# Designs tried in a protein design run: peptides against a protein of PDB entry 6O8C. Part 209

Target 1, 262 residues: chain A of PDB entry 6O8C
Amino acid sequence: VGLRYEKISLPKIHPRYDLDGDASMAKAVTGVVCYACRTASTLLLYQELMRKGVRWLVELVKDDYNETVHKKTEVVITLDFCIRNIEKTVKVYEKLMKVNLEAAELGEISDIHTKLLRLSSSQGTIESSLQDISSRLSPGGLLADTWAHQEGTHPRDRNVEKLQVLLNCITEIYYQFKKDKAERRLAYNEEQIHKFDKQKLYYHATKAMSHFSEECVRKYEAFKDKSEEWMRKMLHLRKQLLSLTNQCFDIEEEVSKYQDYT

## One batch from the design tools (peptide; made by RFdiffusion4, then SolubleMPNN)

Design b2_p28_8_s3 (from b2_p28_8 with E4D S11K E12S E17D E20K E26D S28L)
Fold by OpenDDE base, seed 4:
Structure b2_p28_8_s3 (fold): chain B 262 residues (1-262), chain A 28 residues (1-28)
Amino acid sequence: as target 1 above (262 residues)
Amino acid sequence: SELDELLEKYKSLTEEDFEKFQEEVDKL
């Protein structure tokens, strides 16, 4: 009864998997995902800084608005006072004209009165513009900063942390592949583990890249677009406020020329 | 303005970083 020596099945020469290639690939993947983590962190930081800047700019423009309103009010008071005084003077000179006195002076005063009334009419336009600006700066207005809280990435999303977890997994596999490369040849079980880890690496890498592209980059781009649009509008608004302020100063200067007649 | 400067810095750095990353991704 011949003891059937179990034919020691020759270990199937598993097709040579490229340990060098796998290590190089893993290194590259680690580098890319590491870069994604850093980039995501940078994108988040800049968005947070921009949100602070947006809030700052809103408050700055509100302050500018209030100053402009105050200046406008001052000018209106001064102008109204000047108009009233000129009107009194006109009445006095009209009485004198009835007795053929001061005819030349009356003409000059009447011209000044007409000019002041024109200046007064411009105040209505300034007021309307200020009201428009106020409405735009109000909650729910066209220049509301609600987009800054809604768009983009936020610390609470934990995108960087999620990417870091994936990076840690990938890095661990890379270090193992570096060791595997150094061994030049793996036992069957180690080879199977290597192949399985390679699949895990691809899974983690794909997940990291998808997360980065969809949750970091895309949202950042949306934030960027909204920020640019909003910033252009805010800068335009600020220029409008400056223009209104300058108009108030111009009116004040013009009125000051006629104060000697009041 | 200070905010404009911040915006410009933000644009320049993030676009360059993104482009570099995309190039590396495309190599995979």
Scores: peptide ipSAE 0.018, ipTM 0.499, DockQ to the pose 0.016
Fold by OpenDDE base, seed 3:
Structure b2_p28_8_s3 (fold): chain B 262 residues (1-262), chain A 28 residues (1-28)
Amino acid sequence: as target 1 above (262 residues)
Amino acid sequence: SELDELLEKYKSLTEEDFEKFQEEVDKL
């Protein structure tokens, strides 16, 4: 289930002077911005965890790649050795035929030779596939993890701290409005201060919501989308490596059947 | 995987925070 976020905008502040209403409004605004701070923190933690996961998966896939390359190399050596031995045997039987000796076994040996050459050709395909994978994993490749460092929000952005500063300003005004409410009626000068503080409250709140939406949520969503795409591609690549490894084992098994003829 | 479980945990917390956030906005 994807995180559903709808753009939240604060309503326009009413110019009406109402001590009870203003205190209630200020309380609600404080709550909203408080949750924005908490949410921003949670989004940051999620992204940092994902970045760790990305690094882990890159190393895992590199290990899988190296293992596959090693196995492929082993099989190539074994296969080449077997081919050379069979070719020597073929030459011997061909000489026997030239001296009018019956060599009924020549056909069987030649068939084995042909099969081994086909297996050798498949090694070229495996090599090309490994090269493609290597290219994708290389710096600047399609599966580079540079996006993880660029996209989203980072601790260095100090988004949570910026929101917290705004929250502190809002909270201070809220507590003053709570006191004003308790007075039931303010003197003229105190009333003017209250009205001014109400405008400040709205200003801080709108700034907080804008910052949260544009610098936290939007960037998080972009990061999430890229991470999901990248993760899917990496997992697919890992499956490809496993397939190539299995092909190497299959070739090795097939070669082992013919070793007795050499 | 352990990583997936941890990621889902943080995702769930984020969703809850968003729900609470929306609730408070609706009260405003």
Scores: peptide ipSAE 0.016, ipTM 0.480, DockQ to the pose 0.019
Fold by OpenDDE base, seed 5:
Structure b2_p28_8_s3 (fold): chain B 262 residues (1-262), chain A 28 residues (1-28)
Amino acid sequence: as target 1 above (262 residues)
Amino acid sequence: SELDELLEKYKSLTEEDFEKFQEEVDKL
């Protein structure tokens, strides 16, 4: 079940001046924002690790591609050599046929030649497939990893640091409210400061939670979705490369059966 | 709080998703 984005709301802040209630509320808000900060840090860390994994996988698949291309090239060389040798043999046997010698062997050699030509034609399909894969892996291709640099949250965004600043402001107010509670009653000026600080607390808390939801959670979810989609495509591509490699090996094995004639 | 529960949910899913991702990478 995919992550459903649920809007996180802060606990209700009552407008009533209440030293006990305000201290308790401030404590709760501090805890929530603290947890949001830690969560944002965790989300960022995992995204960075995933980006590392993405880069690693890209290199791995590129290596697989290069190996497949190399193997294909080897097979093409071998196949071309075999075809040329068989063609020479066919010419020799055609000359012998003119004197009614080795008629049965010519048919067999001609069949081998036909098979080799068929194998050669299959190389064109492999080449086309490799070109398609190359285009997909190329910069700007369908499997480019540019999304990993665009989607999600990044250290440069300083989301954790921004949340930490807000948390510090909230924590400071909480400690003041704890002191205010201990005084039981405040003078008029201190009461006005308390009320003002309560508004600041609300502002900071709201800002923190909005930032967390919009800039951390939402972007993470987008990154996650994109990464899963991309990974699936990369795994499929990897399987395609393996299939192409196996086809090359199969061709090589088949050609080896005709070495006695080449 | 409800908010804490939601945060825990997101954390848990993130860890699971990462582990799954790593597992797929390791299979290659």
Scores: peptide ipSAE 0.016, ipTM 0.428, DockQ to the pose 0.016; fails the geometry check
Fold by OpenDDE base, seed 1:
Structure b2_p28_8_s3 (fold): chain B 262 residues (1-262), chain A 28 residues (1-28)
Amino acid sequence: as target 1 above (262 residues)
Amino acid sequence: SELDELLEKYKSLTEEDFEKFQEEVDKL
């Protein structure tokens, strides 16, 4: 899970006035900042998609939970009914035994009753587990998805747009430096402008890289880490729900074997 | 504009292209 991106750094900027070197440097800087813009956009898209996925998964797990609760309730009702019927049967047989008639069958019915009571006791464990899951899924619980809205970068941050503005400035300077290179020699005033533009280039580039690193990459990494952790926990929870569902089915199946006696 | 064309060119750059730029800069 997550996007792989290349860690980029600004090229070395030499203070010396060199039309060829400055043009090459400006080209490289433009490429780096362009990559940063594209990467920032991709990272943002990933996060937005992940947020949608998180919301979807939460709803899915809630549905699974509700289904499990429903199944558990059904099993409890069935089990309780069977227990009550067996208890009535036991009472009847006990009365018959007083008359020395049906001693052999009472033992079997009593054993069934004991087994059903054991099954009933296991329902308490299932209930406790469901309550734990419910607490984790609840607002403020350990599996709350509030982090997905808080962590990372958002479209409203306008990081891509901010980087694009800087890229435009840098690209303009690069274009000028390419022209300057073609002239091979600049007049004094043009040379001074070139030097000033080089300083501006450095400023814009540094600002772009700082913004990319601090506002895009760092926040993305934090989002990614939290996402991975949360996802693992959610998957584990889903497995727990499945286990509980299976336990309910197992109990139902076992109860069905004894229904012929009730 | 020529500038827009240049910008679009750079937007299409791959990681490999970036590495080439870095190599070019490292030669300076």
Scores: peptide ipSAE 0.016, ipTM 0.381, DockQ to the pose 0.031

Design b2_p28_8_s4 (from b2_p28_8, 8 letters changed)
Fold by OpenDDE base, seed 3:
Structure b2_p28_8_s4 (fold): chain B 262 residues (1-262), chain A 28 residues (1-28)
Amino acid sequence: as target 1 above (262 residues)
Amino acid sequence: SELDELLKKYSSLTEEEFEKFIKEVEEL
């Protein structure tokens, strides 16, 4: 589940010169941009933590894969050994039948041999499935984690720092507007400066909110969506590996039932 | 709207509370 943040927008800026209104507006703008800075920082932290989680999960699934491959190899060796032994037994019984042994014993051994050969044929399907999983986990595969390094925001983008610079400029103007409000009336020159500062405030605020929306929020949402999709696929793959492992155990158990005849 | 609520929140802060908030953000 991704971080929840509130969608914020700038207050309406009135063109009219009003010392009380301008101070109030500047305070509100400062608050909004301050929230954007904090939110951008939090969104960045979340993404960095998720990238660590992605790397961890990749290693975990690789370990699961290696374990499954090991188990498959063990079963193949055991099954092949059992097949070779029962084939020798069949040959011996065939010779004994020529000397008037009961045909029923040979039939039982031959049936076991047929069952073992069927189990051996299923190993090809397991191997094909493991190869498919390996290809998906390989570099350039469908489950590669390269997206985690490309999508979203990164510390190197310095989005928080850029927003902080704009916030500082806005805050400075806000403090000046508080002073202007306290004076109740400005001289002509100070009034003109106030009007220019109001335009600067608007410029900085608009730039901050645009940067926040386009370079922080949008990229975060893209990262979040891609991470959720990738995680779902990885968890499904892990379940497939578990299924293959269980199939290997089932084969091993079945083979163990026939070991008394070899 | 959610924005109106946020604006009300910041407008309701005392001058001292707001200055404290800004200083805390600058120290992060």
Scores: peptide ipSAE 0.015, ipTM 0.489, DockQ to the pose 0.031
Fold by OpenDDE base, seed 5:
Structure b2_p28_8_s4 (fold): chain B 262 residues (1-262), chain A 28 residues (1-28)
Amino acid sequence: as target 1 above (262 residues)
Amino acid sequence: SELDELLKKYSSLTEEEFEKFIKEVEEL
């Protein structure tokens, strides 16, 4: 889920000299560029928040992984112990059979042994899955978070500051145009300055909006798209870990049924 | 997920609220 923002555009600037119209236009331009500055700041802050969230999620998933590995290890130890005990029992019964002693329980014990061996074989699949997950989470893996440091806008880009400088220039011209409007009529030289300032206003405004669109909005959208894709993959991985954990619990439960024979 | 809940909570924040939040997190 990303931040919602309004797509804004500059008002049309008429070339005609009109003190009232020019003041109104300058006010509108100031408002639009001001909104762009604030929006750029908000988008930057959101991305910084998301970067922190990404780091947090990576650590969370690593913890989940470690817990799963721990559980698997526990189950392996228990299972191996049970297998060894059952194998010992099988050997004893086989010896008894060689001396012509009845071993009615041998068949049952052998069946349990076979089941335990099957469970042991499934551990290999769990191990392989865990290794795959580890590989994906490793540096350079498919789920590496390097994109979070590369994509989008960063404080070091100083985009907000650059826009603020342009906004300041625009605002100064706007205040001058308010004064010019109050004068009702300008002398020839002042009129020429006003016309020149109007061109400067347009220049600064277009530069600001281009910078906003190309360096702020576009990069934010790219970051957003990458973040959403990455998060979906991470959530899927977490579900896989949960599935593996559940498989470990299932194995443990099944092994517990046979512990009475060890 | 906890992250999804966090994102939902903060997706509607104003710039000022986001800035405040980031500062708070940095101070932790």
Scores: peptide ipSAE 0.011, ipTM 0.335, DockQ to the pose 0.013
Fold by OpenDDE base, seed 2:
Structure b2_p28_8_s4 (fold): chain B 262 residues (1-262), chain A 28 residues (1-28)
Amino acid sequence: as target 1 above (262 residues)
Amino acid sequence: SELDELLKKYSSLTEEEFEKFIKEVEEL
């Protein structure tokens, strides 16, 4: 589940010159942009942690895959050995039947042979499934983690730093507007500077909010959506591996029942 | 006021146009 954040918007900026209103507005704008900076930092941190988690999960699943392949190989060797031994036994009994041995024992051995051959046939299906999983986990496969490096925001983008610069400019104007408010009345030149600074404030604030929305929030949401989709697929894959492992154990257990005849 | 109208007009400017405007105002 992604981080929850509040949707923020700039307060309405009135074009009229009002020292009290302008100071209050500037304070509100400073607060909003400050929140944007903190939120951008949090969203970035989340994505970096998720990237680490993705890498970890990929390695974990690869290890699970290798263990499953190893177990499958062990079972194949054991099964092949049992099949070869039972085939030798069948040949011996066929020769002995020519000399008056009971057909019942040969029937039991032949039944075991048939069961072992059925178990052997299932190995082909397991192998095909493992090959499919390997293909999906391979570089360029459907479950590759390349999206984690491409999607979202990165420290190299310096989005937090860019927002902080804008916040500093806004904060400076806010402090000046506090001083202007304290004077109650400005000289003509100071009034013109105040009006100009109000436009600068608006410009910086708009730039900050646009940058936050387009470069931080939007990219984060794209990353989140991709991560959720990928995670669901990876969890499904892990369940498939577990199923294949269990099938190998089941085959091994079944073969062990026939070891007294090989 | 005339200044308020100007400020309203310039609030819709691109970054490049705004910087140019700032330079012009600073030279006044």
Scores: peptide ipSAE 0.020, ipTM 0.514, DockQ to the pose 0.092
Fold by OpenDDE base, seed 1:
Structure b2_p28_8_s4 (fold): chain B 262 residues (1-262), chain A 28 residues (1-28)
Amino acid sequence: as target 1 above (262 residues)
Amino acid sequence: SELDELLKKYSSLTEEEFEKFIKEVEEL
């Protein structure tokens, strides 16, 4: 679940010189850009936390994989041992059959041998599946976490700091516009400065909102989408590993039924 | 309005061009 934020936009800036309107507009702009700064900080924090979570999950899945491989190896050893013992028994009975008509017992042992060989063949399929999973988890694999380091926003981008600088400039103009409003009437030179500051305000505000939208929000959304997709794939992979582990347990249980004959 | 045109003009300026413009205006 990604962070929800409100879509913000700059208020309409009227070109007309109006001390009351300009002060109100400047206040609104300051509020919007302030929200953008705080939002950018929150979005950054979310991404940093998600990156930590991604790294953690990768290690967890690797551990799951290793456990599955270990279990598979154990089952293979047990199965191979059982097969070898049954094969020895079959040979002994074949020799005995030449001497005594004990045909019924040989048939049962032969059937067990056939079943064990089928179980052995299924282990090959499990091995292939584990190899596929390993390839996907590899650094160049489809489930690599390289995207987490590349996508989104990073502290090194200094987006929050850049926005804060613009906010400071905007805030300064806002405070001046409050003073101008209090004067009710400005001298010609002061009026010209006010008009010029209004243009500066517009420039800083537009720059801030563009930066916020393009460098913060857009990149965050891209990161979020990739993280969700990757997370779904990782969870599916964990389920696959669990399935393979269960298959190993099933084989082990079946082999245990035949151990009395070995 | 004349101001709208100015705002449009300034919105298209690079940061460097804008800073230069600001300096020129401050020197007047």
Scores: peptide ipSAE 0.019, ipTM 0.510, DockQ to the pose 0.065

## One batch from the design tools (peptide; made by RFdiffusion4, then SolubleMPNN)

Design b2_p29_1_s1 (from b2_p29_1, 9 letters changed)
Fold by OpenDDE base, seed 1:
Structure b2_p29_1_s1 (fold): chain B 262 residues (1-262), chain A 29 residues (1-29)
Amino acid sequence: as target 1 above (262 residues)
Amino acid sequence: KEEEEWEKEFEEFKKKLDEELKKAMEKVE
């Protein structure tokens, strides 16, 4: 998962005045910065789509959590009911034992009671695990999606627009250099303007590339890495929820074996 | 079973994302 893009660099800008060379250089610079603009746009789109995916996944995990909680609650009710019934049975048999009746069965029922109490204690562990998961999914939790809003680039940063402005300036100079080339030779004043514009081109291009690298690419890569890490954690969390659900089913199945004694 | 279903959903989402990205890149080229 991730957008593949080519690493770009500015062509070498020679300080020497050369109408043909300057036009060619300007064309190349225009191409590079144009690519940067397009790439910045696609990187932004990727991040926006991933943010949608993150929100989607959070909702799925919340649903899984709620289902697990529901199942746990169901099992707790069933287990508590079974415990109460067994306790009543124990009391009856204890009374009968005073009359020297059915001593062997009392031991078996007492063992069942002990097992049920152990199962009840395991529910406490499940509850604590669910509470931990809930805390992790909370807005301040470790699995919160706040990173998706903080990391990377956003439309509000206007990175594409900023690059486009620089591209426009560069393109304007390029077209002028194309005209200058067609003139073959410039008068002194026009030559000085050309040299000055070449400096402007350099500054705009450098600014564009710095902005692209530092504010677009670097932040994108950080976002990508963070998203991958978060996704792995969310997958693990879902597995934990499934495990807890299965534990509830196992307890329910075991309790069902003792219902004949109630 | 539930894990497998989730994995399928996630993979489908990733595929859709990749397709959208591909389309976006093609439009820009």
Scores: peptide ipSAE 0.021, ipTM 0.569, DockQ to the pose 0.011; fails the geometry check
Fold by OpenDDE base, seed 2:
Structure b2_p29_1_s1 (fold): chain B 262 residues (1-262), chain A 29 residues (1-29)
Amino acid sequence: as target 1 above (262 residues)
Amino acid sequence: KEEEEWEKEFEEFKKKLDEELKKAMEKVE
């Protein structure tokens, strides 16, 4: 679930000189840009937290992989040992069968041997699956986390600070417009300054909104989408590892039933 | 004519503002 934010837009700025209207407009613009600053900060925090989560999940999956490999190795050793023992037993009974002794028991042992060999063949499939998983987790693999460092916004981009600079400029003009409003009427020179400051305010505001939308929001959305896709793949991978682990346990349990015959 | 003159002044101002903003942003970076 991605972080939700409210869509914001600048109020319409009228070209007409109006001290009351201009003060109100400036206040509204200040509010919008202030919200953009806060939102940018929140979006950045979300991404940083997600990056930490991604790193954590990668390590978790690597641990799961190592545990599965370890279990698989144990089962292979046990299975190979059991097969060797059964083969020795078969050889002994084959010698006895030449003298027509214990033929029924030899048949049972031979069937067990066949079953063990089938289990051994399944280990090859498990190994292949583990190799595939290892490849996917390797550097440059399909499940690499390089996107987490490339996509989205980063503290080094200084987007919040850049927006704050623009907000400060806008706020300064807003406070001046409050003073202008209080004067009710401005002298010619002050009126010209007011008109000029109104243009400055518009310029700063549009720059802030453009920066917010293009450098913060858009990049955040791309990061969010990529993270969701990657997370789904990683969770699926964990399920695959669990399945492989369970298969190893099942094989181990089955082999244990035959140990009484070895 | 007055609007065109104002537009020219505004464009010149934008350039100055961009320079100042760039300097301010460089300090933040």
Scores: peptide ipSAE 0.022, ipTM 0.469, DockQ to the pose 0.069
Fold by OpenDDE base, seed 5:
Structure b2_p29_1_s1 (fold): chain B 262 residues (1-262), chain A 29 residues (1-29)
Amino acid sequence: as target 1 above (262 residues)
Amino acid sequence: KEEEEWEKEFEEFKKKLDEELKKAMEKVE
């Protein structure tokens, strides 16, 4: 799960004035920072896609929840109706028993009544479970998706654009160093400019790598971890909902067996 | 070691460069 990227590091930058070495170094730095820019873009895209997925999944689970609640409600109504009918039947048979009739049948009906009451008691557990799930899905709940907006990097952060600015500066210096290399020897003033530009290159590169590491990679990793954890919880929640739904179906099936007596 | 020495030599220029970069980044934002 998540994007795999290569760990990148800047090449060593030597303070020694060397036109060939400096051009080669600048090329390498440009490559590294360019990779950082591309990687940052990819990481951002991944996160944005995941955020869309998170929103989609939340809605899906809410739908699952509503369906489960609906099924539960249906079963409760059916069960309560059946219980009421059985209770009426029990009362009738009790009256008949006073006339020395239907003793064996009364026992059977009474047993059914007891079973139905047990089934009814299980509905309380299902209701409690649904309430728990509802609380978890509610705003501020344990499964809220607020983390998706808080964690990671966002387009509004403009991280890729910031890195691109630094890359442009680095690239400009690199091209100048290529020209300097071609000259083989620089006049004193040009040499001083070259040295100064090398310092600028170093600063831009380090700033780019720091920004990439701290504002892109680190935040991405945090987002990834949170997303994985949240997804596992959501999967478990869906399984719970399915289980509750199945329990409702099981109860409904059992109740149907007793409808002939009502 | 060489990088650390280079960093020390450039420390005096960091503030100026940082301001220029901030200006450039603000234009992107």
Scores: peptide ipSAE 0.022, ipTM 0.500, DockQ to the pose 0.085; fails the geometry check
Fold by OpenDDE base, seed 4:
Structure b2_p29_1_s1 (fold): chain B 262 residues (1-262), chain A 29 residues (1-29)
Amino acid sequence: as target 1 above (262 residues)
Amino acid sequence: KEEEEWEKEFEEFKKKLDEELKKAMEKVE
């Protein structure tokens, strides 16, 4: 779940020259854009942290995979050894039967052999599953983390800095409007400057908000969506690995029961 | 006429401002 932020919008602009109103408006605009800057920073931080988390998770899952592979290999060796021993035993009993020696246990041993062969067959499925997992985790695989480097916003984009520049411009105008308000009345030239600055303020604000929405929020949301999807897949993969590990343990346990007969 | 002149000046200013902002942003990058 991503960070929650408030949807922000610029205040309505009153076209009329009003020193009090303009100062208030400028204050509000400054606040909004300031919030945008802070939010952008937070969103960026979140994404950077998530990218670290993604890398961490990839390594974790790779470790899980390796452990599972190791366990599988161990079980295969054990199983194969057991099968070979049982097969030797079967051959011995068959020879004894040819010499008319009764082997009451031959049927049981044969059943064990059949069961072991079934277990061996299941190992093939496990191997196939592991190979699939490996392919998914490989570069270019379905679980590649390349999206984390592509999606969202990055420090190199300098979005926060860009917004800060605009905020500085807006803030400067706001402070001027605060002074203008204190003067109560401006001379004609100063009034014209004020009107012009008002337009500048809105221009900067509009740019800031557009940049924030299009380059920060939208990209963040895209990143968030991708991250959530990817995380779900990775978690599922981990569950699959766990399942495979458990299957290996189950096989090992069953084989251990038969080792007493070998 | 005065309003039109101001509008023209403002548009020109916007253009200049955009250029300056672009330059400033490039410097920040």
Scores: peptide ipSAE 0.022, ipTM 0.463, DockQ to the pose 0.073; fails the geometry check

